# Peptides against a protein of PDB entry 5CWW: the designs that were tried, part 97

Target 1, 194 residues: chain A of PDB entry 5CWW
Amino acid sequence: VPKLQGPFDFDLNPEDEQDDEVELKDIYVIGEKPRVADLMRGEEEELEMMKEDQHNGLSLNIICLLSTSGQVKICLDIDGVEAQWLPPRSKNKRLFAPPPEPPSLLTFQTFDTLKPAEVTPDGWPMFSEDATSPYSFYVTHPAGITYISLTPWVFRLESELQSDSEAGTEFRIDLLAKGQGSERDRIFTQTRTQ

## One batch from the design tools (peptide; made by RFdiffusion4, then SolubleMPNN)

Design b2_p24_1_s1 (from b2_p24_1, 8 letters changed)
Fold by OpenDDE base, seed 1:
Structure b2_p24_1_s1 (fold): chain B 194 residues (1-194), chain A 24 residues (1-24)
Amino acid sequence: as target 1 above (194 residues)
Amino acid sequence: SSLLTLRPVYRPDISPYLAELAKK
């Protein structure tokens, strides 16, 4: 059984976001790319195909948070939050390990998917996956559907994280952070039938 | 019809943190 994880600590939030103001309704997790060592436990043939897939994902987990207002927060898991499973019902009273410190999430981007006029008390936005890309997803709301893609930055970030050269890393990271953000496209808008 | 535009994307300055992560 999956263990409930959280609360999460947010290292960087928008100054205007009081923690109490954003009612979160949904969470979407993009797992880190499998480590080469984990791939080596599989068949060698699958390893070669995954190496050739130039689209090696990010080595960090990405946590996407969605509010009732359609605000999306893209966070990076820098502490490597692994999926925790409930410990097997071993009869032995495991000494109450202190609750693990909540993982720190680094806020990468925050953006809206709904206009203020589209936010309704009965409207709830939800995440849904894109079957064609692990780094793309949809936010579905009665007012419309928004496509989101992290591909404009995720692969560049991974390239910097895997770089053997420290030279210029700070500069390239700064350019990345200031460069093209997540793609956000409203693919459907519900016409208000008057 | 006021073209209600979405608010700009907020991007906190995480560059120093990412740079330190890339050096590990």
Scores: peptide ipSAE 0.406, ipTM 0.845, DockQ to the pose 0.626
Fold by OpenDDE base, seed 2:
Structure b2_p24_1_s1 (fold): chain B 194 residues (1-194), chain A 24 residues (1-24)
Amino acid sequence: as target 1 above (194 residues)
Amino acid sequence: SSLLTLRPVYRPDISPYLAELAKK
């Protein structure tokens, strides 16, 4: 069971996001691409499959946060937030190590998946994975299903992070940040039978 | 069917932070 990690300190809150305690309902973590050095410890066959999949994921963890209102926040883990799984309920009273300092997350994008009229007190949005892509997922809610893809920017960001050329990096990153964002598509809408 | 449009995507200016990360 993924441990709800939080609270996250968001260093860059949008000026207009009132500090309204966005009640988080779900978290979706996209793990960083394993470093080649870590892959070298695996079987040679796994290394070849990962080399051929030139779709080298982002070298940063991506943390997606989902609010009760269906707001999605896409955050980049720049400090290396390890996904902490809830320890299995093994009876051993392992002394709770002091909670690690909350990791700093960099907010990349914030967007809604629900219209204001679709938000209900009893409606709970949830993440679900896309089996076809590690950088795509769904937000499911009784009102509808929204497809989200990070592919429009994630690979370009990785290219900039791996670039040996400092020249123009700032400009390209600025273009990336202002360019094509995450894909968001409502693939299903529940017809309110009035 | 009121095509209630979703709010625009908010994108904070993270370019300086990403640029610093890319230089490491």
Scores: peptide ipSAE 0.411, ipTM 0.847, DockQ to the pose 0.569
Fold by OpenDDE base, seed 4:
Structure b2_p24_1_s1 (fold): chain B 194 residues (1-194), chain A 24 residues (1-24)
Amino acid sequence: as target 1 above (194 residues)
Amino acid sequence: SSLLTLRPVYRPDISPYLAELAKK
């Protein structure tokens, strides 16, 4: 059972977040690719396989957050905080212990998976993995299923993070951030039988 | 049924942070 980590302080949240957009229902974590140096302690064959796969993924953890409203936040863990699965802090412990400094997450993207008319008070959107890609997943809700893929930007970001050339990095990063975002596709919509 | 389009993706400007990360 994925341990819900939170609350996260999001410095870059939209100003107009509704209460149901703030209430998290699920978290999906995409772990960073293993460091080549850590793999070098393993069999040389695994290292070669990972070098050949140009699509080794991002060297940063990605934290996907899902609200009650079906809003998804894609966050990047820039501090390399080992996913400390904090047990769900009972409301009572928050009052007496200084809240642990929330991990600094960079919100990369925020988007809806549900239309306003599809949001229900009893709705419980959930993440589910895509077995074919670690950077793709689904948001399942009674109203429908949305496919999400981070592949359009993840590998480009990784290329910039691994680039030895500082020249033009800022420009390329700006282009990346403004370029093709996450893929979002509603693959199934439940027809309300009127 | 007019599939009302979902709201546009919100993209905060994190480019400075990513650029700084790429330089480390």
Scores: peptide ipSAE 0.471, ipTM 0.863, DockQ to the pose 0.609
Fold by OpenDDE base, seed 3:
Structure b2_p24_1_s1 (fold): chain B 194 residues (1-194), chain A 24 residues (1-24)
Amino acid sequence: as target 1 above (194 residues)
Amino acid sequence: SSLLTLRPVYRPDISPYLAELAKK
């Protein structure tokens, strides 16, 4: 029987979050890319082509969280969340195994999709997938639709994670983290009939 | 119509964590 997982700890959250920013309404998970080496053990030529293709995705799981306020948190699963199963009902409850510590999620970015005046008690923001890219999605709300893309940074991050050169890695990562963030574009706004 | 701009993106300093991950 699959085990329910959670809670998760969140690293590097903003200070002084409001209650409606803490209350989560939806979750969107972008799974890690499969290790090409494990899939293509026999196709060395295709492995070389795939290594050159910077568009293969990220080797980390990305967890996107959406609050009632329309705040999005982009989190990286640095510990690797694996599927857990309930231990077999063997009577040997090792009573003394401390519960496993919850995995930590590293908050990469936090941003709003709604203006304060658009937030309503009955307004429920939701994630919607983009069929054209696993690293792009929408936040839908009665007030409007926001397009989000992680493509400005995700492939560059993967390049650094897969780099064999430790020299300058810290510098390049610092530049990446300070560089272009997630794309955020309001593609539709519901016109309030005044 | 006051085009109320959305708040800036919050970006915590995660560089040390990512750098450690890249070294593994």
Scores: peptide ipSAE 0.462, ipTM 0.858, DockQ to the pose 0.654

Design b2_p24_1_s3 (from b2_p24_1, 8 letters changed)
Fold by OpenDDE base, seed 1:
Structure b2_p24_1_s3 (fold): chain B 194 residues (1-194), chain A 24 residues (1-24)
Amino acid sequence: as target 1 above (194 residues)
Amino acid sequence: DALLTLRPVYRPDISKKLAELAKK
């Protein structure tokens, strides 16, 4: 049985902490790229093709949060939250392990998908996957549909995380985080029929 | 058409945390 995980500590900006009033409506999870060691359990031929795919995904899980207002938060799982299973009902070992510190999610980016005039109290924005890319998805709201892609930064971030050079890594990541964020494209807007 | 400006809320500490992760 999957273990219920949480609460998660969100490393939210102090400016975002004031938005404790943000009602979350949906969550979208992008799993980390398969570890090479996990791929080695498969056929060697598939391993070579995956190494050549220059588009190796991020080695971190990405947690996307969606509010009623259509605000999206992109969070990175820096602690490596793995799927936890309930320990087998072994009767005797109440190893009172101290409750593990709640995993921290690092807020990498926050952005809106709706204009202020499109926000409604009864609005229910939802995530949906893009079948063509693991790092792209849609936000659907009664006012419209927004395409989102993380590809502008995900692969560059992964390159920095895998770099052997410690020199300048922090600076390059800083430039990446301040640079062009996620791609956003409103693909559909509902016309208010008067 | 007001381009919904991406407000990247960049925390200065994000880069440090990610850089520390890159060293592991």
Scores: peptide ipSAE 0.221, ipTM 0.740, DockQ to the pose 0.348; fails the geometry check
Fold by OpenDDE base, seed 4:
Structure b2_p24_1_s3 (fold): chain B 194 residues (1-194), chain A 24 residues (1-24)
Amino acid sequence: as target 1 above (194 residues)
Amino acid sequence: DALLTLRPVYRPDISKKLAELAKK
């Protein structure tokens, strides 16, 4: 049985600490790309195909958080949260290991999907996947539907994470963080029939 | 309809943390 993981600590900017009061309504998880080492247990051909595909995705899990207000937080799992299983019911090894420090999520980006006038107290925005891309998804709210794509930065970030060159990596990542954000497109807006 | 400007919350520490991860 999979173990419920959490709570997660959010490494939020002090400016985002004001967002600690943000009521979360939904969570969307984009799993890390399969580790090549895990694939090495498969056929060599699959390994070669995955090495050649420069677009295999990010080696980090991405956790997307959605608030009642339609605010999206894109968080990166830098600690590498692995799937945990419930300990086998064997009585003896309740080693009260101190609860592992909750994994930290790094807030990479925050953005709104709703205009202030579209925010309603009873609004319940939800994530939905894009079947065509693991790094694209939708936020659905009664006011409208917003398409989001992480593709503008995710593959570039992965390239930096996998680069053998330590020189300038921080600078390039900084440029990525400051530069091309996630793609956001309102694909549908509900017209309030007055 | 002007797309809502994404407010990137720039965190200088993000780049450092990610760069440290890249060195591992």
Scores: peptide ipSAE 0.229, ipTM 0.736, DockQ to the pose 0.331; fails the geometry check
Fold by OpenDDE base, seed 3:
Structure b2_p24_1_s3 (fold): chain B 194 residues (1-194), chain A 24 residues (1-24)
Amino acid sequence: as target 1 above (194 residues)
Amino acid sequence: DALLTLRPVYRPDISKKLAELAKK
């Protein structure tokens, strides 16, 4: 029987803690891609050439959270949340191992898809996939549709995570986090008939 | 039309945590 997982702890900025009023409405998960090195353990020479060209996705799960206000939070699963199953009903009083610490999600980026004037109490924004890219998606709201792409940073972050150079990694990741964020484009706006 | 500037939530702690993950 599948085990229900959660709750998840969110590593939020102290400034984001004031958003305790943010009711989450939808979740979109982008699964991790396997490491190419793990798939190609036998072909050393081809591994060097494929490292450059294969836009291999991030080796971390990405969890996108959407609020009623149209705010999107991009979270990284640094702990590696895996599917869990209920232990078989063995009568053995296994000493209740302390419940594992709840998995933490690292908030990488936060942004809005709606203007304040577009936010409605009955608004129900939703995620939808982009069939053309695993790292792109749409946020649909009655006020409009917004295209989101994580491609500006996801591949560069993966490159840093797979880098053999420990020197300067923190600095380069810091530059990535401060640099160009996710692409956001409003592709449709519902004209309020006044 | 003010492009809602993506406020990069810069967390110094994010870079450190991710750098530690890169070392594994």
Scores: peptide ipSAE 0.221, ipTM 0.739, DockQ to the pose 0.333; fails the geometry check
Fold by OpenDDE base, seed 5:
Structure b2_p24_1_s3 (fold): chain B 194 residues (1-194), chain A 24 residues (1-24)
Amino acid sequence: as target 1 above (194 residues)
Amino acid sequence: DALLTLRPVYRPDISKKLAELAKK
């Protein structure tokens, strides 16, 4: 039986605390790229072909949150939330290890997909996947459709996470976080028929 | 097609936390 997981804590900056009023409408999860070594324990030949796909995905789960206002929050699962199963009913009173601290999500980026004039109280923005890339998706709202791609930073972040060099890592990650964020492109805008 | 360059609303300083993760 699957174990219910959550609640999750969000490491939100105090400036994001004003977002407590943000009504969440949808969630989109980009799973960590499986360690090819763990999946391919039997298929060495396919491993070589997948190694040529130079774009190794992020080793962290990405949780995208979408509000009624069309705000997207990109969160990183730094604790490695895995699917948990209910322990078998072994009666042994294992000493109540303190319940593990709830996993925390780290907010990497927050951005809008709607103009202020497009925001409606009854808005229902939704995520949808891009079949061409695991790190791209769409936000659909009655006002329009926005394409989003995480590719500008995901691969560089992964490179820093896998780097053996501790020197300058924090600085380079800071540049990533402050630099060019996710690609956003409004691909469709609904013309209000007056 | 007005490429609405939507500005990022906020970017937290997460560099330290991610750098700590990179050390693991």
Scores: peptide ipSAE 0.225, ipTM 0.732, DockQ to the pose 0.378; fails the geometry check

Design b2_p24_1_s4 (from b2_p24_1, 7 letters changed)
Fold by OpenDDE base, seed 4:
Structure b2_p24_1_s4 (fold): chain B 194 residues (1-194), chain A 24 residues (1-24)
Amino acid sequence: as target 1 above (194 residues)
Amino acid sequence: SALLTLRPDYRPDISKKLAELAKK
């Protein structure tokens, strides 16, 4: 049984502290790409194909948070939260290792999917996956459906994380973080029949 | 109908933290 991971500590910029306590409604997790080393335990042929696919996903887990207001927060797991399994019921009181420090989530981007007039107190926005891309998903709300894609930045970020060149990395990442963000397109809007 | 625009996106400065990660 997968261990429930969390709570996560948000390394919120002080500016994010001004974001009113957003009631979370849903969470969507995009797992990190398999480590090449973990793939090396498989057939060499699969490793070569994965190396050639320049579209290897981000080596960080991405945690997407969705509020009742339709706000999406895209967070990066910089601590590398490994999937924890529930310890086998073996009676050995493994010394309560101090609960591992909650993993720090780094906010990459926060954005709205709903207009203020579309927000309802009883609204229930939900995530849903895009079967065609691990880095694309939908936010569904009674007011409409929004397509979201992380592809504009994810692969570029990965290239910087894997770069052997330390020179200018911070500058390039800053340009990336301030550059083209997540794609967000309203693909459907429910017409309220007045 | 006033085209109610979405609020501006928030993008925190994370370059330093990510750059530190890239160096490991």
Scores: peptide ipSAE 0.503, ipTM 0.873, DockQ to the pose 0.589; fails the geometry check
Fold by OpenDDE base, seed 3:
Structure b2_p24_1_s4 (fold): chain B 194 residues (1-194), chain A 24 residues (1-24)
Amino acid sequence: as target 1 above (194 residues)
Amino acid sequence: SALLTLRPDYRPDISKKLAELAKK
């Protein structure tokens, strides 16, 4: 049985009014890609296949949160949340290790997928995967479907995380965070039949 | 019909924390 993990600590500035509306309805997780150095312990063939996969993904898990209002929050898992399974019911009272510190999530970007007029109390937005890209997905709501892609920044961030140059890293990451964000495209809009 | 503009995107300053992660 999977162990439920959480709560997550959000390093959110509480003064940002956009975070107060967060009734979460769905979560979408993009798992980290293995580091090339960790793959070098495997077969040379896997290394060639990953070199052909021209875009090595991010070495951090990405956690996407979706609110009732259609707000998407893109978070980075900097602590490395691993999937935990409930230990088999062994009768041995293993001293429960102290609960691990709650994982900290860094918010990269928050944005809306719905206009205020499209938000309904009974509207449940949901995530769905894009079978063609691990860093793209859809938000489906009765009012419409929005395509989202993280590709504009995710590979550039990985390049900075893997850089041996400590000098100017903070500056380059700041430029990245202020640069091109996640792509958003409304691919379908439901016409309200009055 | 007032073009209800989407709220602006929020991008918190996380550059320092990510830079610390890149040094590990």
Scores: peptide ipSAE 0.503, ipTM 0.872, DockQ to the pose 0.601
Fold by OpenDDE base, seed 5:
Order: structure tokens, then C-alpha cells, then sequence
Structure b2_p24_1_s4 (fold): chain B 194 residues (1-194), chain A 24 residues (1-24)
């Protein structure tokens, strides 16, 4: 039986969170790229092709959170939440190792997909996948559909995470975090026929 | 039509934490 993972601790900086009590409505998870080492046990030939594809995904899981207001929070799993299975019901009173600390999520970006006038009490925004890219998805709400892509930053972040150069890494990552964020495009807006 | 502007994006400073991860 899969172990239910969570709650996650959000290392949210309380000062900048105009976190209105954000009621979460949906979660979208983008899994980490498969570790090359795990693939290497198979056909070496596929690995050479993956090296040429400069667009290898992020080595971190990405957790996207969606609120009732259409706010999206993009979080990075820095602790590497591995799928944990419930330990077999061994009756032995093994000293409960303290439960592993909940994985820490780092907020990369928080943004709105709805205008204040589009937010409704009964609104239920939902995530949906983009079949063409693992790092793109849609937010669907009765008011409209928003396309989101993480591609502007995710591959650059991965490049920094895999860089052997420790010098200036923090500065480059800061530039990435403050630079071009997630792409957002409202692809459909529901016209209220008055 | 008032272009109701979206609220500004929030981008917390996580550079230090990510840089520490890159060193592991």
C-alpha cells in the first residue's frame, strides 16, 4: 500500500505572503527526470540520445498548488520525496524511529490566473496536463483557461543544479529566480452573455 | 474596459537554499 505522504512543510516566508487564507483546490505534480543512473542499467543507446536533448527535465519534483481564487504556487521538492511504501505490519515493537521530517517545499513562484472580478465563491479551478510537454499544463476555471509553462526557467535551473562550478551559483540562481518566470497565457475566456 | 491587472507575482528568495542543493 502506498504510504500517504504529507503534510508538507512549506518554508513560506510569512512576510511577503499576502497569503489570504488560500483554500487549495487542486495539486499538480511534475515528477523529477529519471536519474540517468537508473536508466543506464538498460540500453546505453537511449542515453546518448537523451544527452543530445538539451531539454532534460528538472532533477527535483515540482508541486503545483491551485487555490479557489486561481492562485498557482509552484513549489520545488528539495528533499526528494521518494515514494514510500507502508512498512509491513511487523508486530515487533521496533523503536519507532522518529517519523522522517516532512519534506520541505520551496516556493519558486506564486501567481494568479484569474482577475479579482473572475473569482467566484463557487469557482473550482483545476489542473490538466499538456500532452506535448511534461513542464506545461492548464488551469481550467469557469471564467477561462490559462496555459502555464515552466520551460522558461526549469531547464536553466537544472543546468545550475548540475553545474560543477560552485563559484557564483547562488548569484546565477538568484538571477534565474528573479528573471523570466513561468509562462502564462489565457487561451480562453468565457464571455458572460448578459 | 479596466484592464484589471493581475496581482504581481510572488518570488521568494530561495537562491541560497538552491545553491546549497547544487553543491551536494
Amino acid sequence: as target 1 above (194 residues)
Amino acid sequence: SALLTLRPDYRPDISKKLAELAKK
Scores: peptide ipSAE 0.508, ipTM 0.875, DockQ to the pose 0.565; fails the geometry check
Fold by OpenDDE base, seed 2:
Structure b2_p24_1_s4 (fold): chain B 194 residues (1-194), chain A 24 residues (1-24)
Amino acid sequence: as target 1 above (194 residues)
Amino acid sequence: SALLTLRPDYRPDISKKLAELAKK
């Protein structure tokens, strides 16, 4: 049984806590790509496929949070949330390892997918995957469907995380964080039949 | 109408924390 992971500690600066108490409705996780070194333990065929895909994904897990209002929060898992399975109910009182410290999530970006007029009390937005890209997904709501892609920044961020040059890294990452964010495109809007 | 515009995107300053991660 997958262990419910959470609560997540948001390492948000308190000044940035304009995080309205956002009721979360859905979570979408983009797992980190295994490091090539970890893949060397696997089958050679998987290694060749990943070499050709020069687009090595981010070495961090990405946690996407979706609110009732259609707000999406893109978070980066810095501490590495390992998928914890509830230990099988084996009777051996293995000393409960102290509950792992809640993973620290960094908010990369928060944005809306719904206009204020589209938000309904009974609205239930949901994530769905894009089969063509691990870093793209959809937010579906009765008012419409929004395509989201993290590709504008994710690969550039990975390049900075893997850079041997410490000089200017913070500056370049700051430029990334303030530059082109996630792509967001409303691909479908439900026409209100009045 | 203000009702038809999305709220501004929020982008916190995380550059320092990510840069610290890049050094590990």
Scores: peptide ipSAE 0.507, ipTM 0.875, DockQ to the pose 0.667

Design b2_p24_2_s1
Fold by OpenDDE base, seed 4:
Structure b2_p24_2_s1 (fold): chain B 194 residues (1-194), chain A 24 residues (1-24)
Amino acid sequence: as target 1 above (194 residues)
Amino acid sequence: EEEERRRELEERERRRREREERQR
């Protein structure tokens, strides 16, 4: 039986960006790049060609959260949120293992897709995939459609995660989080027919 | 209750405008 996961702790959520009323409506998960080295143990030539042509995706899962307000929160799964199952009902009630610490999601970026005047109480924004890039997606709301791309920072973040230098990695990631926003473009706005 | 809800909505709208301005 699947276990309900959560609560999730949101690390590095700027206090100024804490919307105390974030009613989440949708979630979009961008899976980590497959460890091609683990999957392709036998096709080493095709592996090198795939490493050159595939812009090597992020080695972390990205969790995008969408609120009723059209706020998008981009979170990085540093700890690896694995699918948890309810433990088999083995009658050994004798280890109070402390509850596993909730997986920490690093809040990398928060942004709005809607203007304040476009927010409706019954608004249900939704994510949709971009077939052209795993790191791009759309937010659809009755007021309009917003294109989002994580490409400005994803490949730079991956280069930092692959760097052998643990020294200053946290500082460089914090600089990336502060420096380069996701691309956002409002591709469609619903005209109010009066 | 209605005045508190109005104040919460106005504050939420302010925070959204401030985020929009920081992102321009």
Scores: peptide ipSAE 0.098, ipTM 0.643, DockQ to the pose 0.350
Fold by OpenDDE base, seed 1:
Structure b2_p24_2_s1 (fold): chain B 194 residues (1-194), chain A 24 residues (1-24)
Amino acid sequence: as target 1 above (194 residues)
Amino acid sequence: EEEERRRELEERERRRREREERQR
């Protein structure tokens, strides 16, 4: 039986980015790069071709949150939230495992896909994948479609996560979060027929 | 109500501009 996960804590949400009561409507998850070496244990010839695909992804899961208002929040799963199952009913109540700490999500970026005048109380924005890139996606709303790409920072973040230097990694990640944002382009706008 | 909604929209637009300025 699957275990229900959550609640999630949101770390490093700037106080200035707290919109009072953001109602979430959709979630989009970009999984960590597949460990091809762990999946292909026994096929040495296919391992060389698939190593090129391993160099092109983030080692953390990315969680994108979408509000009714078209606000996107990009979060990083630092703790590595895996799908958990209910433990088999062991007849021994080990009454002494502390409850696991709730997994923390690092808020990396927050941005709007809609203008204030495009926000409607009945609006239901949705995520859609980009078939051409794992780090690009679309936000679809009745007012229009917005393309989003995480590529401006994802590869730099991965380089920091793979650096042997523990010293200053947090500072360099904070500089990445404050630096080059995600690419955002409005590819379609619906004309309101008056 | 209408004046309160106008203030809420103006504050939201301010917060949006401040986020867009930090991302430039």
Scores: peptide ipSAE 0.097, ipTM 0.649, DockQ to the pose 0.546
Fold by OpenDDE base, seed 2:
Structure b2_p24_2_s1 (fold): chain B 194 residues (1-194), chain A 24 residues (1-24)
Amino acid sequence: as target 1 above (194 residues)
Amino acid sequence: EEEERRRELEERERRRREREERQR
């Protein structure tokens, strides 16, 4: 039986971006890069061609959160939200395993897709996937459509996660978060008919 | 309560404008 996942703890917000009360309207999840080593257990000749595609994506799950105000939060699942199955009813209660700590989400980036004047109390922003890239998506609202791409930082973050240097990783990730943000382009704006 | 809620909304709107200015 699948275990219900959540609640998620947002313990790792940058102090400057803590918005303690955002009414969320939608969620978009980008799954981690498929473990090529687990899928290719038997095809050693195709493994060499897949090592040249340094563009295979991020080893972490990305959780995008969308508010009524059109704010997007990009969160990283550092602890790995694995699909938890309820353990089969073995009569040996391990009465001494602490409950698994809830997965902590790191807020990597926060940005707005709407202007203050475009925010309405009845507004329902929604995510939509991009068929051209797993790391690109759209935010649709009655005021307009915004294209978003995570590609400017995702591959740099993956390169950092694959580095053997544990020293200064947190500082380098903070520099990536403060550096080149996600690409954001307003592809459509609803004309207010007077 | 209503005056506190108004101050909180004004503070959220300020933080929003500051984010928009940093992302331009």
Scores: peptide ipSAE 0.090, ipTM 0.635, DockQ to the pose 0.251
Fold by OpenDDE base, seed 5:
Structure b2_p24_2_s1 (fold): chain B 194 residues (1-194), chain A 24 residues (1-24)
Amino acid sequence: as target 1 above (194 residues)
Amino acid sequence: EEEERRRELEERERRRREREERQR
């Protein structure tokens, strides 16, 4: 049985983005790129070819959260949230594991896909994948469809995470978060036929 | 970009106030 995920602590959420009552309706997870070095223990020639493909993804999981209001929150999983299962009913309760610390999610970006006039109490926005890119997706709501792309920042963030300089990494990530936002395009708007 | 970001912040603040008013 899957363990219920959460509570999640949201680190570095700006006070202006602390919506104390975001009713979440959907979640979209972009998994980290596979560590080729961990998968390919034994084939040195395939390791070099797949290192060139390592330029095409982020080494962190991305957690996208969608509210009833059509707000999207992009969170980075710094600590590596693994899919937890309820422990099998094995009678060996090791009574002395410290409670796992709640995983911290770094809020990287928050943005709206709906205008205030498009928000409905019964609105159920949903994520949909883009078959052409793992870092692009759609938000579908009865008012319209919005295309989202994380590509403007994902590859730059990965380049910073791969930098040997621990000094100033936090400052450079904060600069990236303040700089180029995710691409947003409203590809469809439902005409309210009167 | 900056003007759009400012409008988005103003809209979020408006939505927050509308939620706070609905709970009162």
Scores: peptide ipSAE 0.060, ipTM 0.604, DockQ to the pose 0.061

